Peptides against a protein of PDB entry 3ZN8. Designs and how they scored, part 120

Target 1, 125 residues: chain A of PDB entry 3ZN8
Amino acid sequence: LEEYDKIQKKMEDVMEGKGKLTLRDVYAQIIALRKMGPLSKVLQHIPGLGIMLPTPSEDQLKIGEEKIRRWLAALNSMTYKELENPNIIDKSRMRRIAEGSGLEVEEVRELLEWYNNMNRLLKMV

## One batch from the design tools (peptide; made by RFdiffusion4, then SolubleMPNN)

Design b2_p30_4_s4 (from b2_p30_4, 19 letters changed)
Fold by OpenDDE base, seed 3:
Structure b2_p30_4_s4 (fold): chain B 125 residues (1-125), chain A 30 residues (1-30)
Amino acid sequence: as target 1 above (125 residues)
Amino acid sequence: DEELRKLLQELLNKKLQELLKKREEKKRKE
Protein backbone atom coordinates (compact mmCIF):
# COMPACT_ATOMS: atom_id res chain seq x y z
CA LEU B 1 0.00 0.00 0.00
CA GLU B 2 1.41 3.36 -1.10
CA GLU B 3 0.29 5.02 2.13
CA TYR B 4 2.10 2.44 4.24
CA ASP B 5 5.29 2.96 2.24
CA LYS B 6 5.09 6.73 2.76
CA ILE B 7 4.79 6.25 6.52
CA GLN B 8 7.77 3.89 6.48
CA LYS B 9 9.86 6.38 4.52
CA LYS B 10 8.93 9.16 6.94
CA MET B 11 9.99 7.04 9.90
CA GLU B 12 13.27 6.22 8.14
CA ASP B 13 13.87 9.92 7.47
CA VAL B 14 13.28 10.75 11.14
CA MET B 15 15.66 8.00 12.29
CA GLU B 16 18.29 9.35 9.87
CA GLY B 17 17.81 12.91 11.15
CA LYS B 18 16.41 14.03 7.77
CA GLY B 19 12.92 14.77 9.01
CA LYS B 20 10.63 15.51 11.93
CA LEU B 21 7.73 13.35 13.02
CA THR B 22 4.56 15.43 13.33
CA LEU B 23 1.01 14.81 14.47
CA ARG B 24 0.05 14.93 10.80
CA ASP B 25 2.25 11.87 10.34
CA VAL B 26 0.54 10.28 13.34
CA TYR B 27 -2.84 10.99 11.76
CA ALA B 28 -1.73 9.38 8.50
CA GLN B 29 -0.47 6.34 10.41
CA ILE B 30 -3.76 5.90 12.28
CA ILE B 31 -5.73 6.18 9.02
CA ALA B 32 -3.46 3.63 7.35
CA LEU B 33 -3.93 1.21 10.26
CA ARG B 34 -7.71 1.65 10.07
CA LYS B 35 -7.66 0.82 6.37
CA MET B 36 -6.19 -2.55 7.28
CA GLY B 37 -9.47 -3.23 9.08
CA PRO B 38 -10.66 -3.33 12.66
CA LEU B 39 -7.99 -3.31 15.35
CA SER B 40 -8.75 -7.01 15.84
CA LYS B 41 -7.61 -7.79 12.29
CA VAL B 42 -4.56 -5.55 12.62
CA LEU B 43 -3.52 -7.40 15.78
CA GLN B 44 -3.95 -10.78 14.10
CA HIS B 45 -1.38 -9.78 11.49
CA ILE B 46 1.26 -8.80 14.04
CA PRO B 47 3.43 -11.82 14.81
CA GLY B 48 4.46 -12.16 18.45
CA LEU B 49 1.77 -9.93 19.95
CA GLY B 50 -0.18 -13.02 20.93
CA ILE B 51 2.85 -14.16 22.90
CA MET B 52 3.53 -10.88 24.72
CA LEU B 53 -0.04 -9.71 25.20
CA PRO B 54 -2.89 -11.91 26.18
CA THR B 55 -5.25 -12.00 23.24
CA PRO B 56 -7.37 -8.97 23.95
CA SER B 57 -10.97 -9.80 24.57
CA GLU B 58 -13.46 -8.50 22.05
CA ASP B 59 -14.45 -5.87 24.63
CA GLN B 60 -10.85 -4.72 25.04
CA LEU B 61 -10.54 -4.38 21.27
CA LYS B 62 -13.69 -2.25 21.19
CA ILE B 63 -12.25 -0.02 23.92
CA GLY B 64 -9.04 0.31 21.91
CA GLU B 65 -10.95 1.21 18.75
CA GLU B 66 -12.93 3.83 20.67
CA LYS B 67 -9.68 5.33 22.00
CA ILE B 68 -8.33 5.56 18.44
CA ARG B 69 -11.54 7.33 17.36
CA ARG B 70 -11.17 9.77 20.27
CA TRP B 71 -7.56 10.53 19.29
CA LEU B 72 -8.67 11.13 15.70
CA ALA B 73 -11.29 13.57 17.00
CA ALA B 74 -8.55 15.43 18.89
CA LEU B 75 -6.30 15.51 15.81
CA ASN B 76 -9.19 16.79 13.67
CA SER B 77 -9.68 19.63 16.18
CA MET B 78 -6.06 20.80 15.87
CA THR B 79 -4.87 23.58 13.59
CA TYR B 80 -2.39 22.82 10.83
CA LYS B 81 0.25 24.72 12.80
CA GLU B 82 -0.36 22.52 15.85
CA LEU B 83 -0.25 19.32 13.79
CA GLU B 84 3.08 20.34 12.26
CA ASN B 85 4.53 21.72 15.50
CA PRO B 86 2.96 19.89 18.47
CA ASN B 87 5.40 21.57 20.88
CA ILE B 88 3.40 24.83 20.60
CA ILE B 89 0.36 23.17 22.21
CA ASP B 90 0.05 24.84 25.61
CA LYS B 91 -2.66 24.48 28.26
CA SER B 92 -4.96 26.93 26.46
CA ARG B 93 -4.62 25.05 23.16
CA MET B 94 -5.16 21.69 24.88
CA ARG B 95 -8.38 23.00 26.45
CA ARG B 96 -9.62 24.30 23.07
CA ILE B 97 -8.79 20.99 21.39
CA ALA B 98 -10.53 19.04 24.16
CA GLU B 99 -13.65 21.22 23.97
CA GLY B 100 -13.74 21.04 20.18
CA SER B 101 -13.41 17.25 20.17
CA GLY B 102 -15.68 16.52 23.15
CA LEU B 103 -12.75 15.02 25.09
CA GLU B 104 -11.26 15.54 28.50
CA VAL B 105 -8.13 17.70 28.61
CA GLU B 106 -6.32 14.70 30.11
CA GLU B 107 -7.02 12.64 26.97
CA VAL B 108 -5.41 15.34 24.81
CA ARG B 109 -2.45 15.40 27.19
CA GLU B 110 -2.14 11.61 26.91
CA LEU B 111 -2.07 11.82 23.10
CA LEU B 112 0.69 14.45 23.25
CA GLU B 113 2.64 12.40 25.78
CA TRP B 114 2.40 9.35 23.53
CA TYR B 115 3.61 11.43 20.57
CA ASN B 116 6.54 12.82 22.57
CA ASN B 117 7.58 9.35 23.73
CA MET B 118 7.34 7.95 20.20
CA ASN B 119 9.34 10.86 18.78
CA ARG B 120 12.02 10.42 21.44
CA LEU B 121 12.36 6.70 20.68
CA LEU B 122 12.62 7.30 16.92
CA LYS B 123 15.43 9.79 17.46
CA MET B 124 17.39 7.35 19.64
CA VAL B 125 17.47 4.64 16.96
CA ASP A 1 -6.17 2.80 27.70
CA GLU A 2 -2.79 1.50 28.87
CA GLU A 3 -3.11 -1.65 26.76
CA LEU A 4 -3.58 0.41 23.59
CA ARG A 5 -0.45 2.42 24.42
CA LYS A 6 1.52 -0.78 24.94
CA LEU A 7 0.22 -2.15 21.66
CA LEU A 8 1.18 1.02 19.79
CA GLN A 9 4.62 0.90 21.38
CA GLU A 10 5.10 -2.72 20.31
CA LEU A 11 3.97 -1.87 16.78
CA LEU A 12 6.47 0.97 16.72
CA ASN A 13 9.27 -1.26 18.02
CA LYS A 14 8.58 -3.90 15.38
CA LYS A 15 8.45 -1.26 12.67
CA LEU A 16 11.76 0.19 13.84
CA GLN A 17 13.37 -3.24 13.70
CA GLU A 18 12.08 -3.77 10.16
CA LEU A 19 13.39 -0.37 9.10
CA LEU A 20 16.80 -1.05 10.64
CA LYS A 21 16.97 -4.38 8.83
CA LYS A 22 16.09 -2.73 5.52
CA ARG A 23 18.75 -0.07 6.11
CA GLU A 24 21.38 -2.74 6.72
CA GLU A 25 20.32 -4.65 3.61
CA LYS A 26 20.53 -1.45 1.56
CA LYS A 27 24.05 -0.74 2.85
CA ARG A 28 25.14 -4.27 1.87
CA LYS A 29 23.89 -3.79 -1.70
CA GLU A 30 25.68 -0.46 -2.13
Scores: peptide ipSAE 0.230, ipTM 0.658, DockQ to the pose 0.027
Fold by OpenDDE base, seed 5:
Structure b2_p30_4_s4 (fold): chain B 125 residues (1-125), chain A 30 residues (1-30)
Amino acid sequence: as target 1 above (125 residues)
Amino acid sequence: DEELRKLLQELLNKKLQELLKKREEKKRKE
């Protein structure tokens, strides 16, 4: 819970133009969420989600949990420098990360794209 | 993969809205 609150504060700071969100922060967030239990329990703690999203089936939750595990594997295969500054991740680094995590290069690209989109949205607020 | 991405995006959007609301409330109390 403490790590989750730290990330929330960091997101607020980024929205105020203070600091930046890194893949290290993303990693810490995923770990914090996993400590809360399975994805189903995490979703139960988000008020109003049941109104905005159809209740995910058990199979959809399993697929989501597997994807999170794959992203954790990718993050664990990154260097500290890459986690702090994802902009340095070129095609060669992306391939190394994919090979080290047992993922397709496209899956690593998707993670980076998601991060970039998130960071863009935080800066627009 | 697409459904998870949509879910994550929606969660992010909701969190951003909550943070914006809290920020505005803080500014009104100052």
Scores: peptide ipSAE 0.223, ipTM 0.650, DockQ to the pose 0.030; fails the geometry check
Fold by OpenDDE base, seed 4:
Structure b2_p30_4_s4 (fold): chain B 125 residues (1-125), chain A 30 residues (1-30)
Amino acid sequence: as target 1 above (125 residues)
Amino acid sequence: DEELRKLLQELLNKKLQELLKKREEKKRKE
């Protein structure tokens, strides 16, 4: 719970204009969530999720779990410089990360797109 | 395969709303 609270505070700080969210923060978030258990257990700990989203099927949970695992592999294949400054990740770096993680380049691009969207949303609040 | 991405986006949106609500509550108490 302590690690999760640190991530929540980081998100709050970014919304207040203090610092920036990095892929290192994303990595820490995923690790903290993984310590809570499988995605199914994580979802159970999120109040009101059942109101916003239909209950995912078991198959959907498995797909989500696999995708989290794949994103962790990508993050583990990044350099510290890339984790701290994701904007430096060009096509060459994406290819290296993909190869190092056993993923398709498109999957790495998808992770970066998700990060960029999240970061944009946090900065506009 | 966009289910996780959609879920994460919705969770983020929910969290942002919660943080905004807390900010408004704090401002109201000041």
Scores: peptide ipSAE 0.228, ipTM 0.656, DockQ to the pose 0.031; fails the geometry check
Fold by OpenDDE base, seed 1:
Structure b2_p30_4_s4 (fold): chain B 125 residues (1-125), chain A 30 residues (1-30)
Amino acid sequence: as target 1 above (125 residues)
Amino acid sequence: DEELRKLLQELLNKKLQELLKKREEKKRKE
């Protein structure tokens, strides 16, 4: 609960223009979600998801959990400067992060794309 | 990959809605 509340406060601060969302914040969010248990349990706490998304199969949940682990590996391979300022991550840095985490460069791009989308949405609200 | 992205997007959307509601409630109390 405490970690979840910190994430909420950070999101509120970003929406109010009082802060910047970083990949460190993303890391904290992923960790908080994982503490809730497997993705299946996380989904159970999301009312109305079943209306817009079909109930994921067990295999889909496993794939999702593996992807989360892979993103955590990428985040753990980033420097402090990169975590705080993800906009500095160029192709060379992406390659280094991918190699250091045992991931494809495309998987690092997907993480950064998700981060950029989240930032965009928070700034629009 | 796609399912996780959809899930994360949905989580974000729900959280944004909650934050919007809180802001509206705050404005109403002021």
Scores: peptide ipSAE 0.234, ipTM 0.664, DockQ to the pose 0.028; fails the geometry check

Design b2_p30_5_s2 (from b2_p30_5, 16 letters changed)
Fold by OpenDDE base, seed 4:
Structure b2_p30_5_s2 (fold): chain B 125 residues (1-125), chain A 30 residues (1-30)
Amino acid sequence: as target 1 above (125 residues)
Amino acid sequence: EEERERLERERRAALLELILKFEKEELERE
């Protein structure tokens, strides 16, 4: 509960433009969401989500869940410094992370690109 | 407290919506 409150407060700070989302924060959020159950159950518990977004198909949810699993493997292969400052991840680090997680370098690149886009959007809110 | 919990839920929803939006946009680019 205390760790959850810290994550929420940090997300609040990021959404207010007072903070920066890190991959550590992403990791913590993914783990918290997974503890709530499958992504489908998490989405069902969010009032208004079905109004603002078209409900993803079951196939889209499965693809998303598998992608999250792969990204978790990559995140588990990162150092604390990389999780806190993803901008230090160069080609050598990215290859090491891919090899350590059993992923393609491209999948690690996609995670980093997604993170960069997400962090840009969160700063605009 | 209730207003804080509401804002927390709304922010969590917004984050999840953003995640889903990116996943959708990625699937549309493939």
Scores: peptide ipSAE 0.072, ipTM 0.554, DockQ to the pose 0.328
Fold by OpenDDE base, seed 5:
Structure b2_p30_5_s2 (fold): chain B 125 residues (1-125), chain A 30 residues (1-30)
Amino acid sequence: as target 1 above (125 residues)
Amino acid sequence: EEERERLERERRAALLELILKFEKEELERE
């Protein structure tokens, strides 16, 4: 119960931009989203998203869902240390992750860039 | 509303399970 409460608090802190986002947190979010069902249904339940983004087409949703699946493959190929401290991922690690996930190195780079941008955004809130 | 609450609960549970898994994997590597 205590561990559950710590995890919930961490999730809330990250979602509010008060906590440090890790790739472990990203992985957890992806798994959670997949359990909620198709991305289309998930997006419908996000308040204000319809105001921030035009309603995506079904094809755009499928493309987004495929990108998430690819990122999940990359995350599955990371070590725990890399997930907790993505800043240690050098070119050698990035290549290993790409090879292990069957992805292009560029796709792994895009994930890391997205993560870095997200962390910058969260620090500004 | 009930379906939304169910999905949100499943999301929270999934996040918990995943974090616990990683924490366990960390402890097993020590």
Scores: peptide ipSAE 0.065, ipTM 0.536, DockQ to the pose 0.036
Fold by OpenDDE base, seed 3:
Structure b2_p30_5_s2 (fold): chain B 125 residues (1-125), chain A 30 residues (1-30)
Amino acid sequence: as target 1 above (125 residues)
Amino acid sequence: EEERERLERERRAALLELILKFEKEELERE
C-alpha cells in the first residue's frame, strides 16, 4: 500500500509538472496513450502533446503516430540509467541507441532536444 | 465527459503498471 501511494504521488507530481521529468516518464506516458486508443482521439484532450504535432489533418495525425512509434523504438534501446538520467547520453551512446533502434542519429538527437525543452518548460510553470 | 474520465483512469492505470514493472526490473538487477 505504501509503495502504491508513492507511485501515485510521483505520477500526480509529473502530471502537474512539479517533478523532474525523465525519459522513463515519457515512455510510460506513450504506453498509456497507446492503451487509450488511436492518437486522433487522445491529442484533442492533452495540451502538452499539441507542441509535437501540427494542427491535425488525418494525414498529419498518422505522421505524428509514426514519429511517436520511432521515438518508442529509441526509448526501448536505452538503458535504465539513460532513461532515468538522459544527461549522461553522449555522442557514443546516441550512436548505439540509433543503431539499436534502426533510426538516424539525428532522430535520437531530436528526441533528446524535445525532452530537454519540455523539462525546461515544466520547471518554469 | 464520462468517456473522457474513463480514458483518464485507463491512462493512470497503465502508467502505474509500467512504473511497477520498471521498479521490479531494478530490484531483480541488484
Scores: peptide ipSAE 0.052, ipTM 0.503, DockQ to the pose 0.036
Fold by OpenDDE base, seed 2:
Structure b2_p30_5_s2 (fold): chain B 125 residues (1-125), chain A 30 residues (1-30)
Amino acid sequence: as target 1 above (125 residues)
Amino acid sequence: EEERERLERERRAALLELILKFEKEELERE
């Protein structure tokens, strides 16, 4: 719970423009999520929102878990400099990361796209 | 104090909803 609150605070700081979301932060978040279980279950325990989020099916959870495992493999194949500054990841770095993680280059691209979209939305909120 | 705690909860929720939205979009593409 404490690790998750730290990650949330970091994300809040990013939304406030007080911080930068990095792939290191993403890695920490993934680890925290795996400890806490699906985010949908975490949200169900947040009092006062009144928002009943649909619970993902078991099959959706399995697909999501496999995706997270693949992303962790990619993240583990990145240098510290790349994790802290994902914007330096060019095609050559992306190919190296893919090869090192046993992933397709497209899956590494997808992770980076997700990161970029997340970082944009966090700044928009 | 109660209003601050309420705002913090609402912000935490909005963040988690954003994350869930992305996770859902990823799952729907696969």
Scores: peptide ipSAE 0.058, ipTM 0.527, DockQ to the pose 0.322

Design b2_p30_5_s3 (from b2_p30_5, 18 letters changed)
Fold by OpenDDE base, seed 2:
Structure b2_p30_5_s3 (fold): chain B 125 residues (1-125), chain A 30 residues (1-30)
Amino acid sequence: as target 1 above (125 residues)
Amino acid sequence: MEKEKEEEAKRKAALLTLLREFEEKELKRE
């Protein structure tokens, strides 16, 4: 947990508020989610909270963790320009990112679609 | 212009360093 806090703090220092959601922001959010993972498991064992919190099955948690790991691999395979401006990622770039991360092109597309959806939601706020 | 490019380069370098540190830590956990 302490390691994630240090990474998150460093990420915040690097993330200048450009007023636009970028894949750097997504990266920071993924780190935050991974930090909360153990805490979420602890909270699920608190009597009464298990009724209010979705109790994903252990299998669903593993699937989620694997998905996050894959997304991190994709993000690590992106250039700085791509992380800052995901809209420049075309089919050729997606293929390169997929090959570099050991993922299918569709998995990279899914990440970008998720980003686009989040960015649209933020514009509505 | 030159100052902005230098700042962008610094941000890029910092981000790449952070990514590397993350990968190294994940690898050590396996």
Scores: peptide ipSAE 0.047, ipTM 0.451, DockQ to the pose 0.031
Fold by OpenDDE base, seed 1:
Structure b2_p30_5_s3 (fold): chain B 125 residues (1-125), chain A 30 residues (1-30)
Amino acid sequence: as target 1 above (125 residues)
Amino acid sequence: MEKEKEEEAKRKAALLTLLREFEEKELKRE
């Protein structure tokens, strides 16, 4: 948690002002979620919480972890301009990102679609 | 104009460095 807060603060210092949700924010969130992975396993061992929260199977956790790793690879293959303004990512950029990350173009598209959906939800709040 | 581009480039470099450092720390925790 402390490292996440330090990164957010440093990201805010690099960014003059609280801008729109970007893929850099997504990157930070994905990392935070990976850190919570062990915590989720700890929470699964708390009696009574397992009844209220469907615990993903161990296989689902592995699939989720692999997906997150792939998304991180895609994000690492993006330019700063693309991370800051994901809407500029056209088919050519998407292909370059996929090739650079060793992913399928569809996986990069899925990440961008997820981002667009999240950004729409945040704008409604 | 040129000074603004240089500042933007510096911000870009700082952010990329931060992201890289963070990734390296996360990879070391695995």
Scores: peptide ipSAE 0.045, ipTM 0.449, DockQ to the pose 0.028; fails the geometry check
Fold by OpenDDE base, seed 4:
Structure b2_p30_5_s3 (fold): chain B 125 residues (1-125), chain A 30 residues (1-30)
Amino acid sequence: as target 1 above (125 residues)
Amino acid sequence: MEKEKEEEAKRKAALLTLLREFEEKELKRE
């Protein structure tokens, strides 16, 4: 819970324009999610929210865990500079990351796209 | 002080909703 609260606070700071979301923040979030379980389970511990949220099926949770595992492998293959500044990740870096993580370049691209989308949404809130 | 806590709670709720939507979208892509 304490680790999750730190991530939430960081994301709040980003939403307030006090910082930027980085892949390091995403990494921390993934680690927290793996420890706490799916976000849906975390939300179920919040009074009043658990009733309003559909619970994902067990199969959906397994798919999500595998995706998270792959993304974690990609993140572990990134340099600190890449984690801190994902915008420097060009095609050459994506290929290196993919090779180092045993993933397809498309999977690394998907992670970066997800990051970009999340970062955009956080700026809109 | 009370208003600030209420605003913080609203921000947290909005963030959690956003994160949930991302998780759900990711799960639906596979």
Scores: peptide ipSAE 0.044, ipTM 0.487, DockQ to the pose 0.346
Fold by OpenDDE base, seed 3:
Structure b2_p30_5_s3 (fold): chain B 125 residues (1-125), chain A 30 residues (1-30)
Amino acid sequence: as target 1 above (125 residues)
Amino acid sequence: MEKEKEEEAKRKAALLTLLREFEEKELKRE
């Protein structure tokens, strides 16, 4: 719960324009979610939200766990500079990260696209 | 005081919803 509150505060700071979301923040969030379990379980404890949101099946949770594991491998293969400023990741860096993590280049591209989309959404909220 | 707590609760709920949507999107890609 304490780790989750820290992540929430960081996201609020970014939404207010007081900070920048980085892949380091994404890494911290993934670790916190693994400790707490699926975010869906957390949302079920929020009055009014838990009733309206579908719960993922056990099979979907297993698929998600594998996806998270692969993303952690990619993040662990990044340099500090890349984690703090993902925009510097060019095709050469992306290939190195993929090779170092045992992923396809397309999977690393997908992670970066997800990050960019999340960063855009946080600025709109 | 009470209004501030209500606004904080609304912010928390909105953020949790956003995070869930990202989780569900990733689960559906595989």
Scores: peptide ipSAE 0.044, ipTM 0.492, DockQ to the pose 0.323; fails the geometry check

Design b2_p30_5_s4 (from b2_p30_5, 20 letters changed)
Fold by OpenDDE base, seed 5:
Structure b2_p30_5_s4 (fold): chain B 125 residues (1-125), chain A 30 residues (1-30)
Amino acid sequence: as target 1 above (125 residues)
Amino acid sequence: MEEEERRERERRAALLEMIREFEEEELKRE
């Protein structure tokens, strides 16, 4: 708990700005989630969230973890300006990020598409 | 310009430190 609070505090000190999700915020959330372990285990310990979330099979958890690791590699290969303003990521930047992270360009595109979809959903709230 | 570049360097350093701390914690859990 103390290490989690210390990282949350460091994340809060690093997160400047109420209201716009950035890839930096995504990075910080991924790190926080990995420290908590599988979200399914965390949700199982909340009394009253008896939402029978299908316990993902151990294999589905491993696939999800590998995808998150790949996305972290992509995020680590981004500049601060790209993390703060993902809309500046053109085809040339996307290729550089893919090459720097050892990923396919399509995987970097998938991350950006996911971010764009999340940012659209958050604007509807 | 120089103050913005300094703030960007400090923010990058903080991010790299968070990554390093996370990797060190993962290595301790294996």
Scores: peptide ipSAE 0.042, ipTM 0.467, DockQ to the pose 0.031
Fold by OpenDDE base, seed 3:
Structure b2_p30_5_s4 (fold): chain B 125 residues (1-125), chain A 30 residues (1-30)
Amino acid sequence: as target 1 above (125 residues)
Amino acid sequence: MEEEERRERERRAALLEMIREFEEEELKRE
């Protein structure tokens, strides 16, 4: 609970323009979500919340978990400077990150595009 | 170059220590 409150407060601070979302913040969120794995299953069983969240099939959950594992591998292959300032990641850095994580360059590009879209969305609120 | 690599190693160590402290605090709360 306290970890989720820290993540929410960080998101609020970013929305208020007091900070920026970084890939370090994304890493922390992924770790927090993995630790809540059992609690997310409990929330899906709450009548009324489970109707608005399409219960992903067990296969969709497995696909999502594998995608998150790949993103963690990419994040673990980044430098601290890249995690703090993802905008410095050029094609050469993307290739190095992909090679170091055993991923395709396209998967690293997808992670960065997702980050850029989230960071734009948070600045528009 | 060597000083920047040293600072990067120290920052990685501090991040790993922060993660470890975080995991140890969670293990103490269970």
Scores: peptide ipSAE 0.022, ipTM 0.440, DockQ to the pose 0.022
Fold by OpenDDE base, seed 2:
Structure b2_p30_5_s4 (fold): chain B 125 residues (1-125), chain A 30 residues (1-30)
Amino acid sequence: as target 1 above (125 residues)
Amino acid sequence: MEEEERRERERRAALLEMIREFEEEELKRE
């Protein structure tokens, strides 16, 4: 709990500006979700909450976790400027990020597409 | 320029520390 609060505080200190979702904010959320992973498993075992939370199959959890790990690798291969301004990421930058993370360019494209869709949805709210 | 570059370096360092702390916590749970 104390380490979680320290990371959350560091994430908040790092999260400059309540106004625009960045890939940095995405990174922060992914980290928070992964930290909740064990807690989410514990919550799924609580009678009554497990009925409200769709228990993804163990295989779906593993696939999701691996996808998140790959996205983290991509995010770790980005420059700070790219994390703050994902719209500057062109084909050359995507290739560099993919090569640096050991991913396919398509996986980096998928992450950026997901971000763009999420940011579009958040602007409509 | 220099002050913005300093802030960017500090922010990047903080991000890398968060990554490291998270990876170390995961490794302890395996």
Scores: peptide ipSAE 0.049, ipTM 0.471, DockQ to the pose 0.032
Fold by OpenDDE base, seed 4:
Structure b2_p30_5_s4 (fold): chain B 125 residues (1-125), chain A 30 residues (1-30)
Amino acid sequence: as target 1 above (125 residues)
Amino acid sequence: MEEEERRERERRAALLEMIREFEEEELKRE
């Protein structure tokens, strides 16, 4: 819960233009979400919300979890400088990260694309 | 049910350890 509150505060600070979302922040978020279990299970315990939120199928949860594991492996293979400034990750860095994590370069690219999309969305809100 | 819950606990523990290791490594790089 405390880690979740830190993440929420960080997201608020980013939305207010007081900071930037980094891959370190993404890592912390993925981690906090995994510690809490599927947010869907937490939300299912809230009376009235569990009925209105589409619960992802068990298969979708498994696929999502495997993807998260791969992304965590990629993130663990990044340098602090790369985590703090993902925009410096060029083709050479992507290849190194992929090789270090046992992933395809395309999977690392997908993570970075997801990050870029999230960072754009947070700037629009 | 108990075996699934055990596997989920072990998986969470392994993740928590990976997190701890990452946070410790990043703290050493600062």
Scores: peptide ipSAE 0.018, ipTM 0.429, DockQ to the pose 0.025

Design b2_p30_6_s1
Fold by OpenDDE base, seed 2:
Structure b2_p30_6_s1 (fold): chain B 125 residues (1-125), chain A 30 residues (1-30)
Amino acid sequence: as target 1 above (125 residues)
Amino acid sequence: SKALEELEKLLEQKKAEEEKKKLEEELKEK
């Protein structure tokens, strides 16, 4: 928990002054969460989540954990430049990332779509 | 990965900058 808080604080400091969310920020967040342990434990430490969302089943938690692991593999296969500027990721880069992470290209596209949606939501706030 | 190492480096640098800024602000308030 202490390590998680330390990483979260560092991430917040790096995000300050940036006009947009980057995949670097996403990467840092996932790393912080992974250090807390399994997804079930992480969710228990998020304030208000248990009140706002129904408790996921064990199977749903396993699926979520696997999804996080797969996305982390994709992020680990990206260059720093791609993490900072995801908009440069073309079809060739997506294929490289997919091959390097053992994912399908469609899974990498899904991650990028999720990122774009999150970035749009942040701009609306 | 190279990307992870660079990320960690930047995180530490930004933390150090923020700590320096806080110290400077505290000194100005005195």
Scores: peptide ipSAE 0.022, ipTM 0.353, DockQ to the pose 0.014
Fold by OpenDDE base, seed 1:
Structure b2_p30_6_s1 (fold): chain B 125 residues (1-125), chain A 30 residues (1-30)
Amino acid sequence: as target 1 above (125 residues)
Amino acid sequence: SKALEELEKLLEQKKAEEEKKKLEEELKEK
């Protein structure tokens, strides 16, 4: 929990300074969450989540945990330059990342699409 | 993980820069 809070604070400092979300920030967030344990345990520590979201089934938790693991594998296969500037990730880089992480190219594309959507949302705030 | 280590280093550097900035602002106010 202490390590989680430390990483969260560092991420917030980075986000406030740059005003732009990068995959490095996403990576830090996932690592922080992973240090708390399984997704089920993480969800228990998020205030208000139990009120806003229905309790996920065990199967849904497993699916979510697996997705996080897969995304982490993808992020671990990225270069620092790619993490800082995800927009440079072309088809060749995407294929390399997929192969290095044991994912399908479509899964890497999904991660990048998710990132782009999040970045757009943050720019609107 | 090499990637994790580099990320942590970058985050720490940014934190240090922010703390330095805060210190400079405090010195200007006094």
Scores: peptide ipSAE 0.021, ipTM 0.333, DockQ to the pose 0.013
Fold by OpenDDE base, seed 5:
Structure b2_p30_6_s1 (fold): chain B 125 residues (1-125), chain A 30 residues (1-30)
Amino acid sequence: as target 1 above (125 residues)
Amino acid sequence: SKALEELEKLLEQKKAEEEKKKLEEELKEK
């Protein structure tokens, strides 16, 4: 828990400094979450989640855990420049990332699309 | 992981730079 808090604080400082979400931030968050333990345990500690989201089934938790693991693999295969500026990731970079992580290119694209959507959402706030 | 270590290093460097900038600004105001 203490390690998680330290990572979260560092991530928040970076987020505030840039005023923009990067994949570096996402990476840091995933690492912090994993240090807390399984996704099931993490979800139990998110305030208001039980109100906002239906209680996930065990199967849904497993799927989510696997998705996070796969995204982490993709992020681990990115360069710092790509993590900092995901907009530079072209088709060639996506292919490299996919190959390095053992993922399909479509999965890497999905991660980037998710990031882009989050970034758009943050700009609206 | 190598990426994690690099990230942590960069985060610390950024914090140090921000602190340095704050100190410089404080010195200019005095």
Scores: peptide ipSAE 0.020, ipTM 0.333, DockQ to the pose 0.012
Fold by OpenDDE base, seed 3:
Structure b2_p30_6_s1 (fold): chain B 125 residues (1-125), chain A 30 residues (1-30)
Amino acid sequence: as target 1 above (125 residues)
Amino acid sequence: SKALEELEKLLEQKKAEEEKKKLEEELKEK
């Protein structure tokens, strides 16, 4: 719970223009959420994931949990520099990350697109 | 994670360098 509060504070700082959201922050957030329990209990606290999973059906929960596991695999295959500065991830890096995580390149692209959209959204708030 | 492993490696390298420096200073004092 303390780690979760730390992440929330970081997000608030980014929204106020006092910081930058990185994939390191995303990784920390996912880990903190997983410690809180099943996805069904976590979704109520994360509006961004709620948009990705509009229906709280059992099937949607399973799909969401699988998506999180796949994203964690991608993040675990990134270097510190890439996590801190996702903008340096070019086609070559993206392919390496995909191969290292057992994902398709398109799945890695989707993660990066999600990150970029989230970062833009936070700057607008 | 790969990022964590990279950071741990860098930390270990810094410790090794500091130990080497300490050893060199001890040799000069004798």
Scores: peptide ipSAE 0.025, ipTM 0.349, DockQ to the pose 0.009

